# Ledger of designs, part 2: peptides against a protein of PDB entry 4IGA

Target 1, 116 residues: chain A of PDB entry 4IGA
Amino acid sequence: KRVLIVDDAAFMRMMLKDIITKAGYEVAGEATNGREAVEKYKELKPDIVTMDITMPEMNGIDAIKEIMKIDPNAKIIVCSAMGQQAMVIEAIKAGAKDFIVKPFQPSRVVEALNKV

## One batch from the design tools (peptide; aimed at target 1 Q84 Q85 V88)

Design b1_p8_5_s4 (made by RFdiffusion4, then SolubleMPNN; from b1_p8_5, 4 letters changed)
Fold by OpenDDE base, seed 2:
Structure b1_p8_5_s4 (fold): chain B 116 residues (1-116), chain A 8 residues (1-8)
Amino acid sequence: as target 1 above (116 residues)
Amino acid sequence: MEIEILAE
């Protein structure tokens, strides 16, 4: 399966790429903000998206909503430091399948990838 | 944006 990685932090994208590839998944591509995420989703048609929340241009919640308009069956895993209950609820309401709070263990990401 | 990345 192919994964689109969305995060404004280059280090986080690098880390997720390492985890994803070591787990046997393919990285479809990367996006650095929510607008780019929507564009890349259309272009790459990934099987799974890892989605940050706090990003410039367009935040992750809005990106989830836009992706769900494109593909109601999208498999989106949020990966964010914004792990407050209200944010988790908002992300799930928007269409996310899972929510991983930063800081996280790599095994948590792998578990999410395997289960969506 | 990130505050912390890895859980120990």
Scores: peptide ipSAE 0.025, ipTM 0.556, DockQ to the pose 0.069
OpenDDE base, seeds 1, 3, 4, 5: peptide ipSAE 0.023, 0.024, 0.023, 0.024; ipTM 0.573, 0.589, 0.577, 0.559; seed 4 fails the geometry check

Design b1_p8_6 (made by RFdiffusion4)
Pose (drawn by RFdiffusion4):
Structure b1_p8_6 (pose): chain A 116 residues (1-116), chain P 8 residues (1-8)
Amino acid sequence: as target 1 above (116 residues)
Amino acid sequence: SNPMVSNS
């Protein structure tokens, strides 16, 4: 399965890419903010996206809304430090299929990739 | 309140 990794932190993108490839998934590309995420999603058409929330330019909620418009069947797993109830509700309402709060353990990322 | 959630 091809995965687009979306996060403005170079270190997080690096560690997620490492976990996803070792778990048997193919890293399709990376994006560093919400607008790029929508741009890459259109270009790459990944099977799954990992999505940060707090990003410059456009946040993860708006990027989720933008990708669900491009593709109503997009599979998105949020991976964010913004683990408050309100943010989870908002991400799920926008169309994300799963939510992982940072700092996270790597096995949770794997089960989220499988789940979608 | 608006508390943090935990991972499953």

Design b1_p8_6_s1 (made by RFdiffusion4, then SolubleMPNN; from b1_p8_6 with S6E S8K)
Fold by OpenDDE base, seed 4:
Structure b1_p8_6_s1 (fold): chain B 116 residues (1-116), chain A 8 residues (1-8)
Amino acid sequence: as target 1 above (116 residues)
Amino acid sequence: SNPMVENK
């Protein structure tokens, strides 16, 4: 399966790329904000998206909503430091399949990838 | 495994 990594932090994208590839998944591409995420989703049609929330240009919640308009079957795993209950609920309502709170263990990401 | 922390 191919994964689109969305995070404004280069460090986090690097970490997720390492986890994803070591778990046997392919990195379809990367995006640094929600607008790029939507564009890349259209272009690459990845199987899975890892989605940060707090990003410039367009936040992750809005990106989820836009991607779900493109593909109602999109498999989006949120990965965010904003683990407040309200944010989790909002992400799930937007269409996210899972919500991983930062900081996280690599196994948590792998479990999410395997389940969606 | 070790937890991963974001640096923004």
Scores: peptide ipSAE 0.037, ipTM 0.705, DockQ to the pose 0.052
OpenDDE base, seeds 1, 2, 3, 5: peptide ipSAE 0.027, 0.029, 0.027, 0.029; ipTM 0.639, 0.654, 0.644, 0.656

Design b1_p8_6_s2 (made by RFdiffusion4, then SolubleMPNN; from b1_p8_6, 3 letters changed)
Fold by OpenDDE base, seed 3:
Structure b1_p8_6_s2 (fold): chain B 116 residues (1-116), chain A 8 residues (1-8)
Amino acid sequence: as target 1 above (116 residues)
Amino acid sequence: MNPMVENK
């Protein structure tokens, strides 16, 4: 399965790429903000998206909503430091399948990838 | 076990 990694932090994208590839998944591509994420989703048609929330240009919640318009069956896993109840509810309401709070264990990411 | 990934 192919994963689109969305995070404005290069460090985090690198960490997720390491986890994803070691777990046997392919990285379809990367995006650094929500607008880029939407465009990359249309272009790459990934099987799974890892989505940050706090990003410039367009935040992760809005990106989820836009991706769900494109593909109502999109498999989006949120990965965010914003683990407050309200944000989790907002992300799930927008269409996310899972929510991983930073900092996280690699096994938590792998579990999410395997379940969505 | 692998270490936790840091916050951005």
Scores: peptide ipSAE 0.040, ipTM 0.684, DockQ to the pose 0.050
OpenDDE base, seeds 1, 2, 4, 5: peptide ipSAE 0.034, 0.036, 0.037, 0.038; ipTM 0.679, 0.685, 0.689, 0.705; seed 4 fails the geometry check

Design b1_p8_6_s3 (made by RFdiffusion4, then SolubleMPNN; from b1_p8_6, 3 letters changed)
Fold by OpenDDE base, seed 5:
Structure b1_p8_6_s3 (fold): chain B 116 residues (1-116), chain A 8 residues (1-8)
Amino acid sequence: as target 1 above (116 residues)
Amino acid sequence: MNPMVENP
């Protein structure tokens, strides 16, 4: 399966890329904000998306909503430091399949990838 | 900002 990685932080994209590739997944591409995530989803048609929330231009919640309009079957895993109950509920209502709170263990990301 | 910490 091919994964689109969405995070504004280059360090986080590198960390997720290492976890994803070691777990036997392919990286389809990267995006640095929610606008790029929507564009890259249309272009690359990934099997899975890892989505940050706090990004410039367009946040991760709005990106989830726009991707779900394009593909109602999209497999989006949120990965964010914003682990508040309200934000988790909002992400799941927008269409996310899972929510991983930063900081995370690599095994938690692998479990999420294997379940979607 | 540390990507492991909540961004404001």
Scores: peptide ipSAE 0.035, ipTM 0.695, DockQ to the pose 0.064
OpenDDE base, seeds 1, 2, 3, 4: peptide ipSAE 0.032, 0.024, 0.034, 0.033; ipTM 0.691, 0.623, 0.711, 0.695

Design b1_p8_7 (made by RFdiffusion4)
Pose (drawn by RFdiffusion4):
Structure b1_p8_7 (pose): chain A 116 residues (1-116), chain P 8 residues (1-8)
Amino acid sequence: as target 1 above (116 residues)
Amino acid sequence: PPGTSDDI
């Protein structure tokens, strides 16, 4: 399965890419903010997206809304430090299929990739 | 409050 990794932190993108490839998935690309995420999603058409929330330019909620418009069947797993109830509700309402709060353990990322 | 599994 091809995965687009979306996060403005170079270190997080680096560690997620490492977890995803070792778990048997193919890293399709990376994006560093919400607008790029929508741009890459259109270009790459990944099977799954990992999505941060707090990003410059456009946040993860708006990027989720943008990708769900491009593709109503997009599969998105949020991976964010913004683990408050309101943010989880908002991400799920926007169309994300799963939510992982940072700091996270790597096995949770794997089960989320499988789930979608 | 923090998010829970019920919120998903």

Design b1_p8_7_s1 (made by RFdiffusion4, then SolubleMPNN; from b1_p8_7, 3 letters changed)
Fold by OpenDDE base, seed 5:
Structure b1_p8_7_s1 (fold): chain B 116 residues (1-116), chain A 8 residues (1-8)
Amino acid sequence: as target 1 above (116 residues)
Amino acid sequence: MPGTEEDI
């Protein structure tokens, strides 16, 4: 399966890339904001998306909503430091399949990848 | 925005 990694932080994208590839997944591409995420989703048609929330240009919640318009069956895993109950609910409401709070253990990401 | 560390 191919994963689109969305995070404005280069170090986080690098971390996720490492986790994803070591888990046997392919990295379809990367996006640094929500707008880019939507564009890359259309272009790359990834199987899974890891989605940050707090990003410039377009936040992750809005990106989820836009991706869900494109593909209602999109498999989006949120990965965010904003693990407040309200944010989790909002992300799930938007269409996310899982919510991983930063900081996280790599195993948590792998579990999410395997289950979506 | 915020981050974390570690690998698999």
Scores: peptide ipSAE 0.040, ipTM 0.713, DockQ to the pose 0.052
OpenDDE base, seeds 1, 2, 3, 4: peptide ipSAE 0.040, 0.038, 0.043, 0.033; ipTM 0.699, 0.682, 0.706, 0.683; seeds 3, 4 fail the geometry check

Design b1_p8_7_s2 (made by RFdiffusion4, then SolubleMPNN; from b1_p8_7, 4 letters changed)
Fold by OpenDDE base, seed 5:
Structure b1_p8_7_s2 (fold): chain B 116 residues (1-116), chain A 8 residues (1-8)
Amino acid sequence: as target 1 above (116 residues)
Amino acid sequence: MPGTEEDL
């Protein structure tokens, strides 16, 4: 399965790339903001998306909503430091399949990848 | 914004 990694932080994308690849997944591509995420989703048609929330240009919630318009069956895993209940609810409402709070253990990401 | 460390 191919994963699109969306995060404005280069170090986080690098971390997620390591986790994803070591877990046997392919990295379809990367996006640094929500707008780019939507564009890359259309282009790459990934099987899974890891989505940050706090990003410039377009936040992750809006990106989820836009991706869900494109593909209602999109498999989006949120990965965010904004683990407040309200944000989790909002992400799930937008269409996310899971919500991983930063900082996280690599195993948590792998579990999410395997279950979506 | 976010923060995290350690790899798989």
Scores: peptide ipSAE 0.034, ipTM 0.701, DockQ to the pose 0.053
OpenDDE base, seeds 1, 2, 3, 4: peptide ipSAE 0.032, 0.033, 0.033, 0.034; ipTM 0.680, 0.682, 0.685, 0.683; seeds 1, 3 fail the geometry check

Design b1_p8_7_s3 (made by RFdiffusion4, then SolubleMPNN; from b1_p8_7, 3 letters changed)
Fold by OpenDDE base, seed 3:
Structure b1_p8_7_s3 (fold): chain B 116 residues (1-116), chain A 8 residues (1-8)
Amino acid sequence: as target 1 above (116 residues)
Amino acid sequence: MPGTESDI
């Protein structure tokens, strides 16, 4: 399966790429903000998306909503430091399948990838 | 947000 990695932090994208590839998944591509995420989703048609929340241009919640418009069956895993209950609920309501709070263990990411 | 590092 192919994963689109969305995070404004280059280091985090690199970290997620390492985890994802070591787990046997392919990285379809990367996006640095919500607008790019939507564009890349259309272009790459990934199987799974890892989505940051706090990003410039367009935040992760809005990106989830836009992706769900184009693909209601999208598999989106949120990865964010904003693990407040309200944010988790908002992300799930927007269409996310899982929510991983930063900092995380690699096994948590792998579990989410395998489950969605 | 500047990403928080994970445990790896």
Scores: peptide ipSAE 0.053, ipTM 0.746, DockQ to the pose 0.054
OpenDDE base, seeds 1, 2, 4, 5: peptide ipSAE 0.049, 0.051, 0.052, 0.036; ipTM 0.740, 0.742, 0.741, 0.693

Design b1_p8_8 (made by RFdiffusion4)
Pose (drawn by RFdiffusion4):
Structure b1_p8_8 (pose): chain A 116 residues (1-116), chain P 8 residues (1-8)
Amino acid sequence: as target 1 above (116 residues)
Amino acid sequence: TMATPDML
């Protein structure tokens, strides 16, 4: 399965790419903010997206809304430090299929990739 | 308030 990794932190993109490839998935690309995420999603048409929330330019909530418009069947797992109830509700309402709060353990990322 | 285990 091809995965687009979306996060403004170079380190987090680096560690997620490492977890995803070792778990047997193919890294399709990376994006560093919400606008790029929508741009890459259109270009790459990944099977799954990992999505940060706090990003410059456009946040993860708006990027989720943008990708769900491009593709109502997009499969998005949020991976964010913004683990408050309100943010989880907002991400799920926008169309994300799963939510992982940072700092996270790597096995949770794997089960989220499987789940979607 | 943080998300509960059930929510996640």

Design b1_p8_8_s1 (made by RFdiffusion4, then SolubleMPNN; from b1_p8_8, 5 letters changed)
Fold by OpenDDE base, seed 1:
Structure b1_p8_8_s1 (fold): chain B 116 residues (1-116), chain A 8 residues (1-8)
Amino acid sequence: as target 1 above (116 residues)
Amino acid sequence: MPATEEQL
C-alpha cells in the first residue's frame, strides 16, 4: 500500500518515511501543508494518508474535510501533538480513522497502518 | 527513530 505523508516538519516527514518503508509500505509522496495534501491526494491517489494538524496555509482538519470530499473512502491517520479530546473528536468527525499523539512509538504508527 | 521533542 502507498502512503502520503503530510507534515510541515521535515524531521517528522523523515521519521514517518523511515517507519513506513521499514514496515513494508511504499511512500507515495509528501506534503508540507493541508493545501499541498489535497493537491497530492488528487495527483497520487494514495491508499493511506498520515496527517499533521498544525500546519501553515491549511490545517490538517480542513485538509481531512477536503480529502473526504474527493474520496469518501480515504484512509487518514492523524499524527499530532494536539491530542486533546476536543481535537480528537474534531478529527474523527472530519473523517479520520485513527489519531496518534506525538510523541509516538514507531510500533503505534505501524499498528495504525495495518488497521485502517 | 526514537520519539524526541522534535516531534512537537
Scores: peptide ipSAE 0.029, ipTM 0.660, DockQ to the pose 0.053
OpenDDE base, seeds 2, 3, 4, 5: peptide ipSAE 0.028, 0.028, 0.028, 0.026; ipTM 0.647, 0.662, 0.660, 0.653

Design b1_p8_8_s2 (made by RFdiffusion4, then SolubleMPNN; from b1_p8_8, 6 letters changed)
Fold by OpenDDE base, seed 4:
Structure b1_p8_8_s2 (fold): chain B 116 residues (1-116), chain A 8 residues (1-8)
Amino acid sequence: as target 1 above (116 residues)
Amino acid sequence: MLASEEQL
C-alpha cells in the first residue's frame, strides 16, 4: 500500500517515512500543508494518508474534508499533537479512520496503517 | 524505527 505523508514539520515527515517504509509500505509522496495534501491526493491517489492538523495554508481538518469529497473511501490517519477530545471528534466527523496523538511510539503508527 | 520526542 502507498502512503501520502502530510505534515508541515520536515522532521515529522522524515520520521513517518522511516516508520512507513520499515513497515513494508511505500511512500507515495509528501505534502507540507492541507492544500498540497489535497493536490497530492488527486495526483497520486494513495491508499492511506497520514494527516497533521496544525498546518499553514490549510489545516488538516479541512484537508480531510476536501479529500473525502474527492474520495469518500479515503483512509486517513490523523497524527497530531492536538489530542483534545473536541479535535478527535472533529477529525472523526470529517472522515478520519484513526487519530494518533503526538508524541507517539512507532508501533502505534504501524498498528494504524495495518488496520485501516 | 526512529525514537524521538522531537515531535511537532
Scores: peptide ipSAE 0.030, ipTM 0.664, DockQ to the pose 0.048
OpenDDE base, seeds 1, 2, 3, 5: peptide ipSAE 0.028, 0.026, 0.029, 0.029; ipTM 0.653, 0.628, 0.664, 0.669

Design b1_p8_8_s3 (made by RFdiffusion4, then SolubleMPNN; from b1_p8_8, 5 letters changed)
Fold by OpenDDE base, seed 3:
Structure b1_p8_8_s3 (fold): chain B 116 residues (1-116), chain A 8 residues (1-8)
Amino acid sequence: as target 1 above (116 residues)
Amino acid sequence: VPASEEML
């Protein structure tokens, strides 16, 4: 399966890329904000998206909503430091399949990838 | 700050 990685932090994208590839998945591409995420989703048609929340231009919640309009069956895993209950509920309501709180263990990401 | 929080 192919994964689109969305995060404004270059180091985080590198970390996720390492975890994803070591787990046997392919990285379809990367995006640095929500607007790029929506654009890349249309272009790459990934199987899975890892989505940060706090990003410039367009935040992750809005990106989830826009991607769900394009593909109601999109498989989106949120990966964010904003692990408050209200944010988790909002992300799931928007269409996310899982929510991973930063900092995370690599096994947590692999588990999410395998289950969505 | 941790790398995961640098852009917050």
Scores: peptide ipSAE 0.036, ipTM 0.691, DockQ to the pose 0.053
OpenDDE base, seeds 1, 2, 4, 5: peptide ipSAE 0.036, 0.033, 0.032, 0.033; ipTM 0.679, 0.674, 0.666, 0.667; seed 1 fails the geometry check

Design b1_p8_8_s4 (made by RFdiffusion4, then SolubleMPNN; from b1_p8_8, 5 letters changed)
Fold by OpenDDE base, seed 4:
Parts: sequence; C-alpha cells; structure tokens
Structure b1_p8_8_s4 (fold): chain B 116 residues (1-116), chain A 8 residues (1-8)
Amino acid sequence: as target 1 above (116 residues)
Amino acid sequence: MLATEEQL
C-alpha cells in the first residue's frame, strides 16, 4: 500500500517515512500543508494518508473534508499534537479512520496503517 | 504542529 505523508514539519515527515517504509509500505509522496495534501491526493491516489492538523495554508481538518469529497473511501490517519477530545471528534466527523496523538510510538503508527 | 524534540 502507498502512503501520502502530510505534515508541515520536515522532521515529522522524515520520521513517518522511516516508520512507513520499515513497516513494508511505500511512500507515495509528501505534502507540507492541507492544500498540497488535496493536490497530491488527486495526483497520486494513495491508499492511505497520514494527516497533521496544525498546518499553514489549509489545516488538516479542512484537508480531510476536501479529500473525502474527492474520495469518500479515503483512508486517513490523523497524526497530531492536538489530541483534545473536541479535535478527535472533529477529525472523525470529517472522515478520519484513526487519530494518533503526538508524541507517539512507532508501533502505534504501524497498528493504524495495518487496520485502516 | 510541534511534537517533542524527537518528533518535530
């Protein structure tokens, strides 16, 4: 399966790329904001998206909503420091399949990838 | 958003 990684932090994208590849997944591409995420989703048609919430240009919630308009079957795993109950509920309502709170263990990401 | 030093 191919994964689109969406995070404004280059280090986080690198970390997720390492986890994803070591778990036997392919990295389809990267995006640094929600607008790029929507564009890359259209272009790459990834099997899974890892989605940060707090990003410039377009936040992760809005990106989830736009991706879900493109593909109602999109498999989006949120990965965010914004682990408040209200944000989790909002992400799930937008269409996210899982919510991983930062900081996380690599195994938590692998479990999410395997379950979506 | 910023994660801890090991997850920026």
Scores: peptide ipSAE 0.028, ipTM 0.654, DockQ to the pose 0.062
OpenDDE base, seeds 1, 2, 3, 5: peptide ipSAE 0.027, 0.027, 0.025, 0.025; ipTM 0.641, 0.641, 0.635, 0.629

## One batch from the design tools (peptide; aimed at target 1 V88 D98 I100)

Design b1_p9_1 (made by RFdiffusion4)
Pose (drawn by RFdiffusion4):
Structure b1_p9_1 (pose): chain A 116 residues (1-116), chain P 9 residues (1-9)
Amino acid sequence: as target 1 above (116 residues)
Amino acid sequence: SDLHYDENY
């Protein structure tokens, strides 16, 4: 399965890419903010996206809304430090399929990739 | 603690 990794932190993108490839998935690309995420999603058409929330330019909520418009069947797992109840509700309402709060353990990322 | 949620939340 091809995965687009979306996060403005170079270190997080690095660690997620490492976890996804070792778990048997193919890293399709990376994006560093919400606008790029929509741009890459259109270009790459990944099977799954990992999505941060707090990003410059456009946040993860808006990026999720943008990708769900491009593709109503997009599969998105949020991976964010913004683990408040309101944010989870907002991400799920926007169309994300799963939510992982940072700091996270790597096995949760794997089960989320499987689940979608 | 570990926190994890999904669409059934």

Design b1_p9_1_s1 (made by RFdiffusion4, then SolubleMPNN; from b1_p9_1, 6 letters changed)
Fold by OpenDDE base, seed 3:
Structure b1_p9_1_s1 (fold): chain B 116 residues (1-116), chain A 9 residues (1-9)
Amino acid sequence: as target 1 above (116 residues)
Amino acid sequence: MEKYYDEEF
């Protein structure tokens, strides 16, 4: 399965890439904001998306909503420092399959990838 | 924009 990694932080994209590849997944590509995420989703047609929330231009919640309009079967895992209950509920309501709070253990990302 | 670091990777 191919994963699109969406995060404004280059270090987080690198870390997620290491976890994803060590778990036997392929990285389809990267995006640095929600607009790029929507564009890359259309272009790459990934099997899974890891989605940050707090990004410039377009946030992760809006990106989830736009991706779900394009593909109602999209498999989106949120990975965010914004672990408040309201944000988790909002992400799940938007169409996310899981929510991982930063900081996280690598095993938590692998479990999410294996379940979607 | 939070810098994460995990020594396990």
Scores: peptide ipSAE 0.036, ipTM 0.680, DockQ to the pose 0.047
OpenDDE base, seeds 1, 2, 4, 5: peptide ipSAE 0.033, 0.035, 0.034, 0.034; ipTM 0.672, 0.661, 0.675, 0.676

Design b1_p9_1_s2 (made by RFdiffusion4, then SolubleMPNN; from b1_p9_1, 5 letters changed)
Fold by OpenDDE base, seed 2:
Structure b1_p9_1_s2 (fold): chain B 116 residues (1-116), chain A 9 residues (1-9)
Amino acid sequence: as target 1 above (116 residues)
Amino acid sequence: MEIYYDENF
């Protein structure tokens, strides 16, 4: 399966790329904000998306909503420091399949990838 | 945004 990695932090994208590839997944591409995420989803048609929330241009919640308009079957895993219950609920309502709170263990990401 | 992870992967 191919994963689109969305995070404004280059280090986080690099770390997620390492986790994803070591887990046997392919990285379809990367995006640095929600606008790029929507564009890349259309272009790459990834199987899974890892989605940050706090990003410039377009936040992760809005990106989830837009991707779900494109593909109601999109498999989006949120990965964010914004782990408040309200934010988790909002992300799930938007269409996310899982929510990983930062800081996280790599195994948590792998489990999420395997479950969606 | 915030960068946190377990480096012991």
Scores: peptide ipSAE 0.037, ipTM 0.672, DockQ to the pose 0.056
OpenDDE base, seeds 1, 3, 4, 5: peptide ipSAE 0.031, 0.033, 0.035, 0.035; ipTM 0.648, 0.657, 0.661, 0.666

Design b1_p9_1_s3 (made by RFdiffusion4, then SolubleMPNN; from b1_p9_1, 4 letters changed)
Fold by OpenDDE base, seed 4:
Structure b1_p9_1_s3 (fold): chain B 116 residues (1-116), chain A 9 residues (1-9)
Amino acid sequence: as target 1 above (116 residues)
Amino acid sequence: MDIYYDENF
């Protein structure tokens, strides 16, 4: 399966890429904000998306909503430091399949990838 | 923008 990694932090994208590839998944591509995420989803048609919330241009919640309009079957895993209940609820309501709070263990990401 | 992961993988 192919994963689109969405995070404004290059370091975070690098870490997720390492986890994803070591777990036997392919990285479809990367996006640095929610607008790029929507564009890359259309272009790459990934199987899974890892989605940050706090990003410039377009936040992760809005990106989830836009991706769900493109593909109602999109498999989106949120990965964010914004682990407040309100944000988790909002992400789930938008269509996210899982919510991983930063900082995380790599096994938590792998578990999410395997379950969505 | 957020933080990190644990190397115990």
Scores: peptide ipSAE 0.047, ipTM 0.695, DockQ to the pose 0.058
OpenDDE base, seeds 1, 2, 3, 5: peptide ipSAE 0.046, 0.046, 0.046, 0.047; ipTM 0.696, 0.698, 0.696, 0.708; seed 3 fails the geometry check

Design b1_p9_1_s4 (made by RFdiffusion4, then SolubleMPNN; from b1_p9_1, 5 letters changed)
Fold by OpenDDE base, seed 2:
Structure b1_p9_1_s4 (fold): chain B 116 residues (1-116), chain A 9 residues (1-9)
Amino acid sequence: as target 1 above (116 residues)
Amino acid sequence: MDKYYDESF
């Protein structure tokens, strides 16, 4: 399966890429904000998306909503430091399948990838 | 730097 990695932090994208590839997944591409995420989703049609929330241009919640318009079957895993209940609920309502709170253990990401 | 240290928000 191919994963689109969305995070404004280059370091986080690097970390996720390492985890994703070591888990046997392919990286479809990367995006640094919600607008890019939507564009890349259209372009690459990834199987899974890892989605940050706090990003410039377009935040992760809005990106989820836009991606769900494109593909109601999109498999989106949120990965964010904003682990408050309200944010988790908002992400799930938007269409996310899972929510990983930063900081995370690599195994948590792998588990999410395997379950979506 | 630990490669698993989160520097993002």
Scores: peptide ipSAE 0.048, ipTM 0.726, DockQ to the pose 0.055
OpenDDE base, seeds 1, 3, 4, 5: peptide ipSAE 0.047, 0.054, 0.041, 0.045; ipTM 0.721, 0.740, 0.707, 0.724; seeds 1, 3 fail the geometry check

Design b1_p9_2 (made by RFdiffusion4)
Pose (drawn by RFdiffusion4):
Structure b1_p9_2 (pose): chain A 116 residues (1-116), chain P 9 residues (1-9)
Amino acid sequence: as target 1 above (116 residues)
Amino acid sequence: SFIDEIVNS
């Protein structure tokens, strides 16, 4: 399965890419903010996206809304430090299929990739 | 957890 990794932190993109490839998935690309995420999603048409929330330019909530418009069947797993109840509700309402709060353990990322 | 409850609601 091809995965687009979306996060403005170079380190997080680096450690997610590492987990995803070792778990048997193909990293399809990376994006560093919400607008790029929508741009890459259109270009790459990944099977799954990992999505941060707090990003410059456009946040993860808006990027989720943008990708769900491009593709109502997009499969998105949020991976964010913004683990408040309100944010989880907002991400799920926008169309994300799963939510992982940072700091996270790597096995949770794997089960989320499988789940979608 | 509340995240699991929300996600699976």

Design b1_p9_2_s1 (made by RFdiffusion4, then SolubleMPNN; from b1_p9_2 with F2V V7I)
Fold by OpenDDE base, seed 5:
Structure b1_p9_2_s1 (fold): chain B 116 residues (1-116), chain A 9 residues (1-9)
Amino acid sequence: as target 1 above (116 residues)
Amino acid sequence: SVIDEIINS
């Protein structure tokens, strides 16, 4: 399966890429903001998306909503430091399948990838 | 609930 990695932090994208690749998944591509995420989803048609929340141009919640309009069956895993209850609920309502709070263990990411 | 599992993990 192919994963689109969305995060404005280069270090986080690098870390997720390492975890995803070592787990046997392919990285379809990367995006640094929500607008890029929507564009890359259309272009690459990934199987799974990892989504940051706090990003310039377009935040992760809005990106989830736009991707769900394109593909109601999209498999989106949120990965964010913003793990408060209100944000988790908002992400799930927008269409996210899982929510991983930073900092995270690599095994948590792998479990999420395997379940969606 | 799923939300509870996420928050309490």
Scores: peptide ipSAE 0.032, ipTM 0.637, DockQ to the pose 0.303
OpenDDE base, seeds 1, 2, 3, 4: peptide ipSAE 0.021, 0.022, 0.021, 0.021; ipTM 0.524, 0.543, 0.541, 0.537

Design b1_p9_2_s2 (made by RFdiffusion4, then SolubleMPNN; from b1_p9_2, 3 letters changed)
Fold by OpenDDE base, seed 5:
Structure b1_p9_2_s2 (fold): chain B 116 residues (1-116), chain A 9 residues (1-9)
Amino acid sequence: as target 1 above (116 residues)
Amino acid sequence: SEIDKIINS
């Protein structure tokens, strides 16, 4: 399966790419903000998206909503430092399939990828 | 998962 990695932090994208690749998944591409995420989703039609929340231009919640409009079957895993219950609920309402709080263990990401 | 914690709470 192909994964689109969305995070404004280059380090985080690099780390996720390593985890995803070592787990046997293919990286479809990367996005650095929510607007780019929506554009890349349309372009690449990935099987799975890892989505940061706090990003410039467009945040992750809004990006989830926009992606769900174009593909109601999108499989989006949130990866964010903002693990408050209110934010998790907001992500679920937007359409997220899972929510991983930073910092995380690689195994947690792999588990989420395997289950969505 | 975090979502499981919320929906099962």
Scores: peptide ipSAE 0.105, ipTM 0.698, DockQ to the pose 0.436
OpenDDE base, seeds 1, 2, 3, 4: peptide ipSAE 0.022, 0.104, 0.023, 0.025; ipTM 0.536, 0.690, 0.556, 0.561

